# Ledger of designs, part 193: peptides against a protein of PDB entry 3WG5

Target 1, 218 residues: chain A of PDB entry 3WG5
Amino acid sequence: LAKNIVYVAQIKGQITSYTYDQFDRYITIAEQDNAEAIIIELDTPGGRADAMMNIVQRIQQSKIPVIIYVYPPGASAASAGTYIALGSHLIAMAPGTSIGACRPILGYSQNGSIIEAPPKITNYFIAYIKSLAQESGRNATIAEEFITKDLSLTPEEALKYGVIEVVARDINELLKKSNGMKTKIPVNGRYVTLNFTNVEVRYLAPSFKDKLISYITD
Target 2, 218 residues: chain A of PDB entry 3WG5 as posed
Amino acid sequence: LAKNIVYVAQIKGQITSYTYDQFDRYITIAEQDNAEAIIIELDTPGGRADAMMNIVQRIQQSKIPVIIYVYPPGASAASAGTYIALGSHLIAMAPGTSIGACRPILGYSQNGSIIEAPPAITNYFIAYIKSLAQESGRNATIAEEFITKDLSLTPEEALKYGVIEVVARDINELLKKSNGMKTKIPVNGRYVTLNFTNVEVRYLAPSFKDKLISYITD

## One batch from the design tools (peptide; made by RFdiffusion4, then SolubleMPNN)

Design b2_p21_3_s4 (from b2_p21_3, 14 letters changed)
Fold by OpenDDE base, seed 4:
Structure b2_p21_3_s4 (fold): chain B 218 residues (1-218), chain C 218 residues (1-218), chain A 21 residues (1-21)
Amino acid sequence: as target 1 above (218 residues)
Amino acid sequence: as target 1 above (218 residues)
Amino acid sequence: MRRFKSDGIELEVIGAGTLKL
C-alpha cells in the first residue's frame, strides 16, 4: 500500500510576515503531495498580530490537515503562537512546553516597558481568539483568559482544559496518539479523520531564506 | 470618453504582514477595475523585512502601476518604506517628508538600544536594495548608503540624486507631474506611460480590519 | 505562476508601534 506522507517542518522564532511565507511554503509543498497532514513544530515567543492572522487564514485554507506541535521541550506557542495553534486542525504539545500569554501589546517603550494596547484592540483580539476556540471546539473561556489574565498553560493543563488535543514527546508518539482523531476544524469543508497507520515522515528543510530570517529573528 | 480610474489608498504605520494584506487588497481592487494606476499614500517609520519583501513582490506582480507617494507632509518612507518605494513603479514625495534610513536591525534590546544585524544580513539587504534601485533605474549608490550610512533624504535630495521621480504637494499635483512619465519598472512585462489627463480619482477606504491593524501599529 | 517565495528576513526595521501578540 502506498504510504501516506506526513510532512514535518519547523517554525521557530518571532511570528512575522516571513513566518507566513514559511507556513505558506510548507503547507503548499504538503498540499502538492496530497500529504495526510503537515506537522509544524512551533517554537515562538510571539510576534505580529497581522502575520498571525494571515497564518491562521492560510492554515484554515489548507487542503490538508495542519497540526501545530509545540516542540521541542522548552519551546512555546506564546502569544501569536497560541492564536496560530487555535486556528489549526490539531494542537499537540511536548512535555515542558507552554501555550498562552496572548495579551496584545502595542510594543515596547524605549525603556523596555510594555505599551498596552487600547481596550478596543484587546477586545478585538478577545473576540477573535474566542472565535478560533469556538470554531475548533476548544475552550473559549480559557482562550479569553490567555488575553485577560495573560495566562500560560502547561501541556497537561492545556489538554485538561480542552485547549489542545495531544501531549506527545516526539513525532512518533504524536502520530500514534493523533491517529484516528478528527480535525478540530474542517479541511476542504470536511472534518478529516487522521490516518497515521502507514505513513512516511518527510522533513522539510528551511530554505536559505528561511534560515536567514530565522537567524535574524532568533 | 470613459475616465481612467486612479485609485488612492493610504498605508500608514509599521510595515507588517497586515500591511501586505492592505497592499494586496488595494492593488487587487484597482486591478479588477483596470485602473490607470493606484497611488499608495505611504507613511511608515519602517517595520518587518519579510513583509517588506512580500509587498515589493506584490507590487512587482501588479497588473497596474503602483505609485508610492510619501504623504502627507511630515510622513516618511523610512526603512522598510524605502525598499517598498524602490520596488514600485513610481515614487513621489510631498514636501516635508523623508526617505531612507534602511539599515536592517534585529530589533531593540530590553533597554531600547538597537540590536545590530549581523554583517551577513546587512550585506544581503545592501544587495537587495541595490537590486531594486538598479531594476528601477534609480540611484543604487544612494540606495546602498541608505543602509551603510543610515542616510535619510529630503524629497528634493531624493529627486536630485535620482531616487524618486516626483515631488508633489497633493494628489492633483502628483497626477499632473507624473502624467506622461514611464513606470520605472515594468507592468505586465512592459514599461507603461502614465495617462492622467482624464482621470477619476477613487479613494479606497481602509477596511475595519485595516483600521484596527493601523490603529494597533500606530 | 511562479509563487515568488518571499524569503523575508524577520528584521524589525526601526519603525514605531509593532503590535506584538
Scores: peptide ipSAE 0.024, ipTM 0.285, DockQ to the pose 0.095; fails the geometry check
Fold by OpenDDE base, seed 5:
Structure b2_p21_3_s4 (fold): chain B 218 residues (1-218), chain C 218 residues (1-218), chain A 21 residues (1-21)
Amino acid sequence: as target 1 above (218 residues)
Amino acid sequence: as target 1 above (218 residues)
Amino acid sequence: MRRFKSDGIELEVIGAGTLKL
């Protein structure tokens, strides 16, 4: 019996147009191979709103389930990472990770101070993040507070509040716990029950371009 | 008699945090050498709002005049480039260049379509660009129309409408025409009369990091 | 160079001509 394939890829660093390219490449590979799902190990401090929105849309258009996994311990899905997670089919977090802190900013001044986004921009992203939460059946109140209170949560808190679906220490525990779960958003218009029975895990490596960009942004 | 030094540096490509670093480095070098001015040859399609605002602030904090020169022919100071220019001490353009097209966007969707900025964001940048124009004694109505009409202007039009100060084919013509002009914004709280009599032109090269980033973004 | 760790969502101002179509 042909094993169900689950892809695992890592995305680390700032969310940029290059991060979109990484998501697109990884998801496309997994789609082409008719994978049961792709797990994206995400560690990000945030990034660009444009890239974030594009990534969310790419996930929502995926032909397969996209699982965001905040990993390893010490990683975060901060800011843009939270939006991406909330736009995904399933969210998992490893112990010692965090999610939240989603306040939009215009950037940093020369002195390193935050240039605050106008209330109008903040309100736009409040509406957007709430929409993502609502569409995925996740806690829209907490999603708003990720902005309004710059709230950050532990995995246990995020699970308790219905922001995420799984707390798992590693890929094996993630697969075990998420097996039989329904996706939080549709895949091709249908909610899918994840089947991680007898799966083959395939790891996707970053491209040379991905490595080069990461080296420069690091 | 020690010649007045004028630095010339090139900034090309998307406006990013790395572009800020370029501006900061170039201006700092020119400041340290007590240059009469620095000329930045600018060719940009636009870029990040945060980086743009940081660059504007860096220019406004400069201890020496910063001249933005849209160069070579075929170059543009588009979008973020227009804001940067309007935030500078003097704007020049070469024949065959353009300025304008300043509509803010949230990014591009997967299909390459523009994700429109909410009216609230657009209005913020309208206010901002008008402020830059007003502070520099440049045409605030045209500055607004760079956003509201996505207006782009030729050098001749931009000069005619009071958006820029000089049309020049090369650095020598720029120095000749701008000699004796007052800066459009203060330098250390004072408007400076440019003195390009008996100047030495020093060219600043991009750093290795600058070249590497440009290579990846191209 | 202070790596601005973006703790937040950043905006962009790009002209229509930056559409690399």
Scores: peptide ipSAE 0.028, ipTM 0.292, DockQ to the pose 0.282; fails the geometry check
Fold by OpenDDE base, seed 1:
Order: C-alpha cells, then structure tokens, then sequence
Structure b2_p21_3_s4 (fold): chain B 218 residues (1-218), chain C 218 residues (1-218), chain A 21 residues (1-21)
C-alpha cells in the first residue's frame, strides 16, 4: 500500500518576506505530492506584521493540512509566530517551548526601547487574533490577552486553555497523538480528519537560499 | 437557460489611485455583461482618503450590485477598507477576517509615530462614515466608534452588531446565503433582490499592471 | 515565566504627508 506522505520542514528566525517564501515553497511541495499533511517546525521570536498576515493567508489557502509544531524544546512561537499558529490547521508544542506575547509595536527606538503601536493598530490586531482564534475554535480570550497582557504560555497551559491541540515530544509522538484529529479550520472548505497511519515522513531541507537568509537575519 | 453571471475579483493591498482603477475596471466589465452582481474579495490595511472616497462613489454609481467580501481568512477591510465596505450594496466577511480601525491620520513621523489628524478632519470623517452606515441601514454607532475608539471587529461581532450582512467561508456559501437578500443601498435608484440561482461564477484576474503595482506597493 | 521579550510584531512605518485611513 502506497504510504501517505507527511512532510516536515523547519522555519526558524524572524518572520520576514523571506519567511513567506519558505512557507510558500514548503506548502507547494507538499501540495504537489498530495501529502497527508505538512508539519512546520516553528521557532520564531516574531517579525513583520505584513509577512505574518501573508503567511497566515498562505496556510489558510493550503490544499493540505498545515500543522504548526513549536519545536524543538527551547523554541517559541512568539509574537508573529502565535498568529501563524492560530491561523493553522493544528498546533502542537514540544515540552519546553512557549507561545504568546503578541502585542504589536512600531519598532525599537535608537536606545532599544519599544515604540508602542497606536491604539488603532493594537485594536486591529486584537480583532485579527481573536478572529483567528474564533475561526479555529481556540480560546479567543487568551488570544486577546496575548496582546493586552503580553501573555506567554507553556505548552501545558496552552493546551489546558484551549489555545493548542497537542503537546508532543517529537514528530513520532505528534503523528500518533494527532492521528484521527480533525483540522481546526477547513482544508479546501472541509474539516479534514488527519490520517497518520502508515505514513512516510519526508523532511524538507532548507534551500541554500533559505540557509543564507537565515544567517543574515539572525 | 442562460446562467446569470456573477463576477468575482480580488483587490488586495493599500487603497490608492490605482485601487480606484481596479474597482472601475472590474465594475465596468461586470456592468457591460449585465452581471447579476460583482463580488470584490477585499484585503486591505487601508490607504488614501481621496482614493477611498472615489471608490465609494464608483461603487454607489454602479449599475449592478457590488458585494464587498472580506476574504480570504486573515484578510481585513481595515480603515479605508471599512468605508468602502460600508458604501457597498452588501458586506460579507470570511471567518478569520476583520473590519474597522477607521481613524484618519495625517501620516507617520520620521520616528514612526502617528501624526494625528486635526479635529476638523476627524469630525469630517465621523460624519462621513456615519452617513455611509445610515444610508445602508448599518450600525452608525459602531461606525462612529471605528473612528473614535479605533474599534475593530470580528465577522461574528460585525454581523451581531449589524455592521455587515453575511458571514461566509467561501464564494459558494456567500452566494447561497446572500441569495434573496436585498441590497442595503439602491442600484440605479432601486433596492435590488440578489438572485444567485443558476449562476455562473466568473473570476476576473488582475491585469499584469495590477500585479505589478501590487508587488510595488506591498 | 521568563517573559521572553518577544520582539513584538514590527509594523512598517508608512511615510508622512497624505491623509490616510
């Protein structure tokens, strides 16, 4: 029996226009192969809001389930990473990871102090993050607090509060635990039941370009 | 039986004079074909006030219903996009989208801080947005708060508060839900009942010029 | 809980001059 393919790819570092290109490339490969799903191992401190929103859209337009896995231990889906996760079909976290801290900022001053976003922008992103949570059936109150209180959660807290769907130590445990789960948002207009029985795990390597840009932006 | 045509077009990015050209082109095509309606899938963070007002006028002068659909998930009708939506014949939103945050600004300072609009300008746009809401039978109180409180709403909130008419996941659901609805403003002086039975959906692609400008303005 | 100073979502600063909505 031909094994269903599950792709696994890594995205690490700041969320930029290049990060969008990585998501687009990875998802496109998995779509072309009619993969059962793609798991994106995510580790990000955050980044650009525009790039983040484009990534969320790209995920939501995917022809296959996109699972965001905050991995490895010590990784975070901070700021923009939380939005990306909340926009995905399933969120998993490894023990020792974090999610949250989503308050938008205009940037940093010359002295490294945060330049606060005006209320207009903050309220926009409150509505946006709440919408992502509501659509995916996740905790919209906590999603708001990721901004209003700069809240960050452990995987155990995030699961408990209904922000994420799975806590898993590794890809094998993730596949095992998420097998039979329905996606939290539709894939091509339908909620998909993940089938991780008899799967082949294929790892996508970062392109040479991906490695170079990661090096420059880190 | 000849199928009624419903056009679907996408407008994404900042509201500019070029965005007006896109609206004008799309609506003109649909008018020429005597389409049942045109659905504009809108995703915008906002833009120029002058361009916005011209777009609103162009919509109001349309010979066919113009439906603004905040789509896909993750999209927004922010700022100028809200005005455009409020000026249209029907508003729909996809789950995971947002609307609001309409306070006018003069721009950003060199340090990225917002330059506030003077009270005269702010009051002008309060009156303008309230007028759009009142004319369309939408929530004028919330419309005002989009400015005075920089309020943003989810699709569920916006529907609940009477700002929008439909929440729909996709074009098919939008057509299904809006079938038999009356336009919220007149088309050629009359409120039109939308008839989305036995329709052909035609997608208008962005022109090459549209793609190029989108790339430059993003 | 180590408040990791998550670098908040950085917004592009759009230039001054025209009334924006």
Amino acid sequence: as target 1 above (218 residues)
Amino acid sequence: as target 1 above (218 residues)
Amino acid sequence: MRRFKSDGIELEVIGAGTLKL
Scores: peptide ipSAE 0.081, ipTM 0.347, DockQ to the pose 0.132; fails the geometry check
Fold by OpenDDE base, seed 3:
Structure b2_p21_3_s4 (fold): chain B 218 residues (1-218), chain C 218 residues (1-218), chain A 21 residues (1-21)
Amino acid sequence: as target 1 above (218 residues)
Amino acid sequence: as target 1 above (218 residues)
Amino acid sequence: MRRFKSDGIELEVIGAGTLKL
């Protein structure tokens, strides 16, 4: 029997327009191959709100399940990363990772201080993040507190509070634990039951462009 | 019987991108030689958060056990150093060393005063450090207090509270005491029992670049 | 609904290189 394919790709660093291009490329490849799912190993301190919103839309428009996996241990889905996760079909975290801290800012001043966003912007993102949580059947109160209290959670806390679905140490454990779970948002208008019983894992490498940009932004 | 190799290398000074390069180089050498472990003699006042997070990830991705040894007496694993230690496979401290004081800052003002990090950042690192502690089976409450109370501990206190695993005066005592211990985090997905019964200690010297940068930054 | 021009909004906790620990 032809093995179902699960793609795995890494997205690391700041969320930018280039990060959108990575998501789009990876999801498109997985869609073209009718993969059972794509797992995005996400490690981000955050980034641009515009890029984040575009990424969320791209995930929600995916023809296949997109699983956000905060990985490896020591990684984070901080700020923009939390929004992306909440917009996805399933969230997993490795032990030793974090999620949250979603308050929008206008940037950093020359002295390194945060330039706070005005209430209008903050309220917009509160509504937005709550909507993502509600749509995915996740904890909207905690989603709000990611902004209003600058809340950050461990994987165990995030699981306990119903922000995420899986804690897993590696891809194999993730596949095992998420097998038979329904997606938290629809895929092509339907909630899909994940089938990871007979899968082949395929890793997608960053493009040369991806590598170059990572090198320049470091 | 071929002796198992244990590498020892020193990392001293501020945690920077260059410190990451040192960790990466040293661990890579030890991995290539299939060492039983590498011991990093760490003495740091702290440094950059980005470099710290990268170092933690590099340690967690190691193919061999990475032991952080706060050494010599009088050394510290302050701030970033504590995170690195908590992210490692085993922590040892020499008598007369310290660990803790992990509160993030934005930097120093022109008058030398600390520019405090906003709650968003502080909360992020609280979650992060707790995650490291939890993953390693170490005291997450104390890990939080390293930030919230600017807590610093002696080796004896750190051992008592379950923050570290070994107090040792030298490498020989460290090898003796840690022999037969399991790593506090996995190596290649498995908790490894350290075998120091028939080992050769090999010291790694700083590269010429390492020496030059240390000379320039002093 | 005017799409909030999010072009200048950052959702980042770690500004590149400024945080010290």
Scores: peptide ipSAE 0.074, ipTM 0.465, DockQ to the pose 0.070; fails the geometry check

Design b2_p21_4_s1 (from b2_p21_4, 7 letters changed)
Fold by OpenDDE base, seed 1:
Structure b2_p21_4_s1 (fold): chain B 218 residues (1-218), chain C 218 residues (1-218), chain A 21 residues (1-21)
Amino acid sequence: as target 1 above (218 residues)
Amino acid sequence: as target 1 above (218 residues)
Amino acid sequence: MKVSGAGVEIPLLGEVSSLKF
C-alpha cells in the first residue's frame, strides 16, 4: 500500500505577513500532494494580530489536517502563536515549550512599556479566542485567561486543562500518539481521523526568501 | 578500548548573541568528534532573553550530552544562566557558586533603577522556566521562585531542592560523581547514561573572535 | 464591526529587544 505522506515544516519567529506566506506555501504543497497531514513546527513569541487572523483562516481552510507542533524544546506558541494553535486541527507540544500570554497590545512605548489595547480590542480578542477554543472543543475558560490573566502554560498543564491534544518529544512520538485521533476542527467540512500507521515523513525546507526574511527579522 | 572524549569549554560573561555562537561552536565540535559529553564551565551574571532562549534550544538539540558546570568558585549561573542550566542535560555547581535570580527586566533606567517587565512577560518566563524544570525532572517550584522571589541558591541548597544534580569541586570530581547518571533530558530522543570511566578530557580554547568579544563586553 | 487587527500586536518578546535576565 502506498505510504501516505506527512509533511513537516518549521515556522519560527514573529508572526507577520510573511509568516502567512509561509503557512500558505507549506499547506498548499501538502494539499497538492494529498498529504495525510502537515505538521508545522511552530516557535513564535507572537506578532501581528492581522497576520495571525489570516493564518488562522488559512489553516481552517486547509484541505488537509494542519497540526501545530510547538517544537523544539524551548520553543513557544506565545501570544499570536496560541491563537494559531487554537485554530488548528491538532495541537502538540514538546516538553520544555510553552503556550499562552495572548493579551493584545498596541505596541511598546519608547521606554519599553506596553501600550495597552483599549477594552474594545481586548474584548474582541477575548471573544475571538474563546470562539477558537469552543469550535475546536478546547478549554475556552483557559483561552480567555490567556488574555485576561496573561496566563502561560506548560505542555503538561495545557494537556491537563484540555488546551492541547498531545505532548510529544519528537515527530515519531507525535505521529504515534496522534494516530487515530480526530481533528479538533473539520477538514473540508468533515472531522478526519488521522492515520499515521504507514507514513513517509517529508520535510519541507524554507525557501530562499524564507531564509532571508527569518534572518532579517531575527 | 578507545578512550571516550569529554570536551570542556568555558563560557564567561553576559549572555548575548555571541554567547550563542560560542555554545554552538563548542557543541558542534564535540558532536563532530562523537564526544561522550561536553562540559561547559559557565560563569554569567545573565544577559539577553533572546540569546538565552536560543542557547537553550541549541543545547536541547545537541547530539551529545551538554553538562553545565557553574565554575569556578565565585562564579554564578545568574538569571539567564539559570535558564540555560535548567535546559541542559546535567547541572553541576562548584562550591562557592550560585544559581537563580531569574526575574526578567526591560533594563535599567538612567538612575540605575530596574525597569520592570510587564506581567505578560514575567508570566511567560514563569511558564518557560517551569517547563524547563519539569522537562528535566527538576524542581519547578523553585524554578518559579527564581523569578517570583528573585531567589538565589547555593550549590548545596540547589542540590537539596533538586534543582541541580552534582556539586563538584573540579572536573575530576564532576566526572566521578556524574558517571552513570542519566541525562535529565533526552539526547537525540533518548536519555543517555553518562560513561566517564575511561575518558580523555579535552579543553576547547576560545577562538580569537571569542577572545575579542569577551574582551569588549567585559 | 470587524475589529481590524491593524496596529494591534500580540507580541511577547519580539519588540522587547532590551529584555534581559
Scores: peptide ipSAE 0.051, ipTM 0.335, DockQ to the pose 0.077; fails the geometry check
Fold by OpenDDE base, seed 2:
Structure b2_p21_4_s1 (fold): chain B 218 residues (1-218), chain C 218 residues (1-218), chain A 21 residues (1-21)
Amino acid sequence: as target 1 above (218 residues)
Amino acid sequence: as target 1 above (218 residues)
Amino acid sequence: MKVSGAGVEIPLLGEVSSLKF
């Protein structure tokens, strides 16, 4: 019997339009192969709100479960990364990672001061992040506090508060622990029970374009 | 009897050479008036390592106690901000603030990926942050983990682990709680016992230059 | 009400061109 495929890909860095392209590419590959799921190893300090919202939408439109895995130790799903995680089918974190700090800003002034988002924008994103939490059955109060208090959580706290579903040290432990879990949002209109009993893990490499851009900036 | 003066100033935004100028200006004003202390209300996502090290040096050269107060709720002393705090005479945090996430990076690639610092640089800053913690009698193990695990802490955790000295909701509570505390590093070669029993709080405003730069970037 | 997320950033760290924390 052919093994169910689980794809693993890494997204590391700022959330930009390019990051959207990475999500789209990775999810599309996994969809084409009818993968059981794709795991995105996420490490981000945040980024653009527009790109973030597009990524969330792309995840929610996925034909397969998208698992956000904050990995490796030392990684974060900070700010925009938290929104992305809350929009996903399952959140996992490795020990020594963090999630939260979601307050929107307009940018930085020439003197390096933060240009604060007006209350209208802040309130919009409060509503948005709460909706993501509610739709996924995650803690909407904590989601709000990610903005209002710039709250950051450890994996253990995030699990305890019902923000995330899994704490796992590696991909193998993640697959083991998430086996039999239901997705927190629907896939093609239905909640899916994950089946990782007989899976092949396939790692997706960065594209040639991804590599080229990294090489020219190193 | 003339009230002892405590100055309060705000530094919000990225740590840059301009931020150094702000620290220098504020501390100099407080020194000139022989203030009991200056409290810097800090909210920063981080910034430049060179500017950070210069700021730490300026604090350590201060003729008066420099208290870093991570304030208001929602603020952070992230990354470079953590180093600055660890280099100061006293650290306070308001509820709903954070400290940590100190891993150095060389920057971001064109595709938004993080350009990792080489081990030599990372190890340098591990040694540096540990030295700041040790010199100030703060938790050097946690200071190291701020880098190695990108650890972030709540005020309560930071207090519990001996990273900071005070959790306070506002300036008045800060003054009350820190009254009688010894500075964690020397001032002019001596550890100072803070005396806030009869103090006048004076707020330092941003310079005209600071305001101008903010206005032209808004 | 559609609020454009254009120009809004949700970073922990800003854009960095040099060694940064």
Scores: peptide ipSAE 0.045, ipTM 0.303, DockQ to the pose 0.071
Fold by OpenDDE base, seed 5:
Structure b2_p21_4_s1 (fold): chain B 218 residues (1-218), chain C 218 residues (1-218), chain A 21 residues (1-21)
Amino acid sequence: as target 1 above (218 residues)
Amino acid sequence: as target 1 above (218 residues)
Amino acid sequence: MKVSGAGVEIPLLGEVSSLKF
């Protein structure tokens, strides 16, 4: 029987237009091979709102399940990363990771202080993040509090409160625990039951361009 | 029986004078073919007030129903987009989209801070947005609060409060749910009952100019 | 008086591009 393929790719660093290109490339490869899913190991402190929104759209347009895995230990899906996760088909976190802190800002002043976003912008993203949570059957109250209270959660808390679906130490445990789970958003209009029985794991390496850009943005 | 035609077109990005040209072109094509309706998939963060007002007028002058569909998931009819939607014959939203945040601003300062509009301008647009809501039989109180409270709504909230008419995952569901609905504003002086039975869906591609402009404004 | 909406932006965000999360 042709083995189901699961792709694994890593996205690390600030969320930018280049991060969108990485997501698009990785998902496209997995779609072309009719993979069972793609797991994106995500470690981000956040980034640009426009890039984030485009990434969410790209994930939601995927022909295959996209699993966001906050990995490795010490990683975060912070700020923009939380939105991306909430826009995905399944969220997993490794122990020692975090999610949340989603308050928008206009940037940093020359002294490194936060320039606060006006209420108009903050309220927009409250509605946006709540919609992502509600669409995915995740905790919309907590999603709001990621903004209004600058809330950050551990994997155990995020699981407990219904923000994420899986806590897993590694890819093998993730595949085991997520086997038979339904995607939290539809794939091509249908909720897909993940089948990770007898899968081949294929790792996608970053392109040379991806490596260069990560080097420039870090 | 000659199949009723429904056109679908996409408008994405900032509301500008070029966006007016897109609306005008798309609606004109649909009018020429005596289409049952045109669905405009809208994803906008807002834009220019003058362009917005011209677009609203163009929609209201349409010889056929114009349905604004906030689509795909992650899209918004934000700010100017909300006015456009409220000026249309029917509003639909996909899950994971948003509408609202309609407070006018004069622009952004060099530091990215909002330059507030004077009360005279704000009050003008309060009256304007309320008029659009009232004329379309939609919630004028919420329309005002889109400005005064910087309110943004999810699809479910917008439906619940009577701001929009349909929540739909895709064009097929939109056609199904909106079949038999009356337009919220008149078409050629009459409220039209939408007939989406046995329709042919025709997609209008963006022109080369439309693609170039979207690239420049993004 | 046509309040010339000229120069009035009703952005949700200016360039959503400048917003950081």
Scores: peptide ipSAE 0.045, ipTM 0.316, DockQ to the pose 0.076; fails the geometry check
Fold by OpenDDE base, seed 4:
Structure b2_p21_4_s1 (fold): chain B 218 residues (1-218), chain C 218 residues (1-218), chain A 21 residues (1-21)
Amino acid sequence: as target 1 above (218 residues)
Amino acid sequence: as target 1 above (218 residues)
Amino acid sequence: MKVSGAGVEIPLLGEVSSLKF
């Protein structure tokens, strides 16, 4: 019997328009091959709000389940990364990772201090992040507090509070633990039960362009 | 029996004079074919007040019901989009979407800070948005607070507070849930009961001009 | 008095593009 394919790709660094292109490319490849799922190993400090919103939308429009995996240990799904995770079909975190710190800002002053967003914008993103949490059946109170209280969580805390679905040390453990779980948001209008019993794992490499931009933005 | 037609069109991006042209084109097509309704999948961060007011007027002058559907997940009917929604015959939202943040501004300063509108303008739009809410039998207090408190809502909150009529995951669920509902404002002087029991859904594609402008304004 | 909505922006527009998280 043809093994179901699970793709694994890495997205690291700031969330930008280029990061959107990476998500789009990776998901498109997995869609074309009718993969069981794609796992995105995510490590981001955050980035642009517009790019984040586009990425969330792209994930939600995916023809296959998109699993955000905060990996490896030491990685984060910070700020924009949290929104992306909350917009995904499943969130996993490796031990030693973090999630949260979602307060929008206009930027940094010359002295490195944060320039706060006006209340209009902050309230917009509070509603936005709560909506993502509610839609995915995740903790909307904590999602709000990622903004209002500058909250950041460990994997264990995030799991305990119902922000994420899986704590896993590696891809194999992730596949094992998530096997039989339903997606937290619909795929093509339906909640999908993940089937990882007989899968081939395929790793997608960054394109040359991906490597170059990562090199420039790092 | 000839299936009643429901048109579905997408309007995404900033509210401009071009957006008015899109609304006008889509509604006109649906009017010409005596559609049961047109559903506008709306995703907007807002835009120009003049264009917004023209769009509201065009919707209110429609010969057929115009349903604003904040879709897909991650979309918003922000600012000008909220006014447009409140001026429509029915509002639906997908999970993971938002509505609100309606405070008028004159623009942005060089540092990215908001240039506030003078009280005269703000008060005008408070009255305007309250009027739209009242006319449509929607929550005028919340409509006001979209301006005065910079309020933004999730679909569930918006439904709970009587700002919107339907939360739906897709067009099929929207049609199912809104079947038998009355329009919130009149169509040609009468409140219309929506009939979606035996409908053909027709998707309207953006014109080449629509695509080009979307590309330029993105 | 037609309050010319001309020049009034009800944008989340430019800010979302400049917003960082």
Scores: peptide ipSAE 0.042, ipTM 0.302, DockQ to the pose 0.076

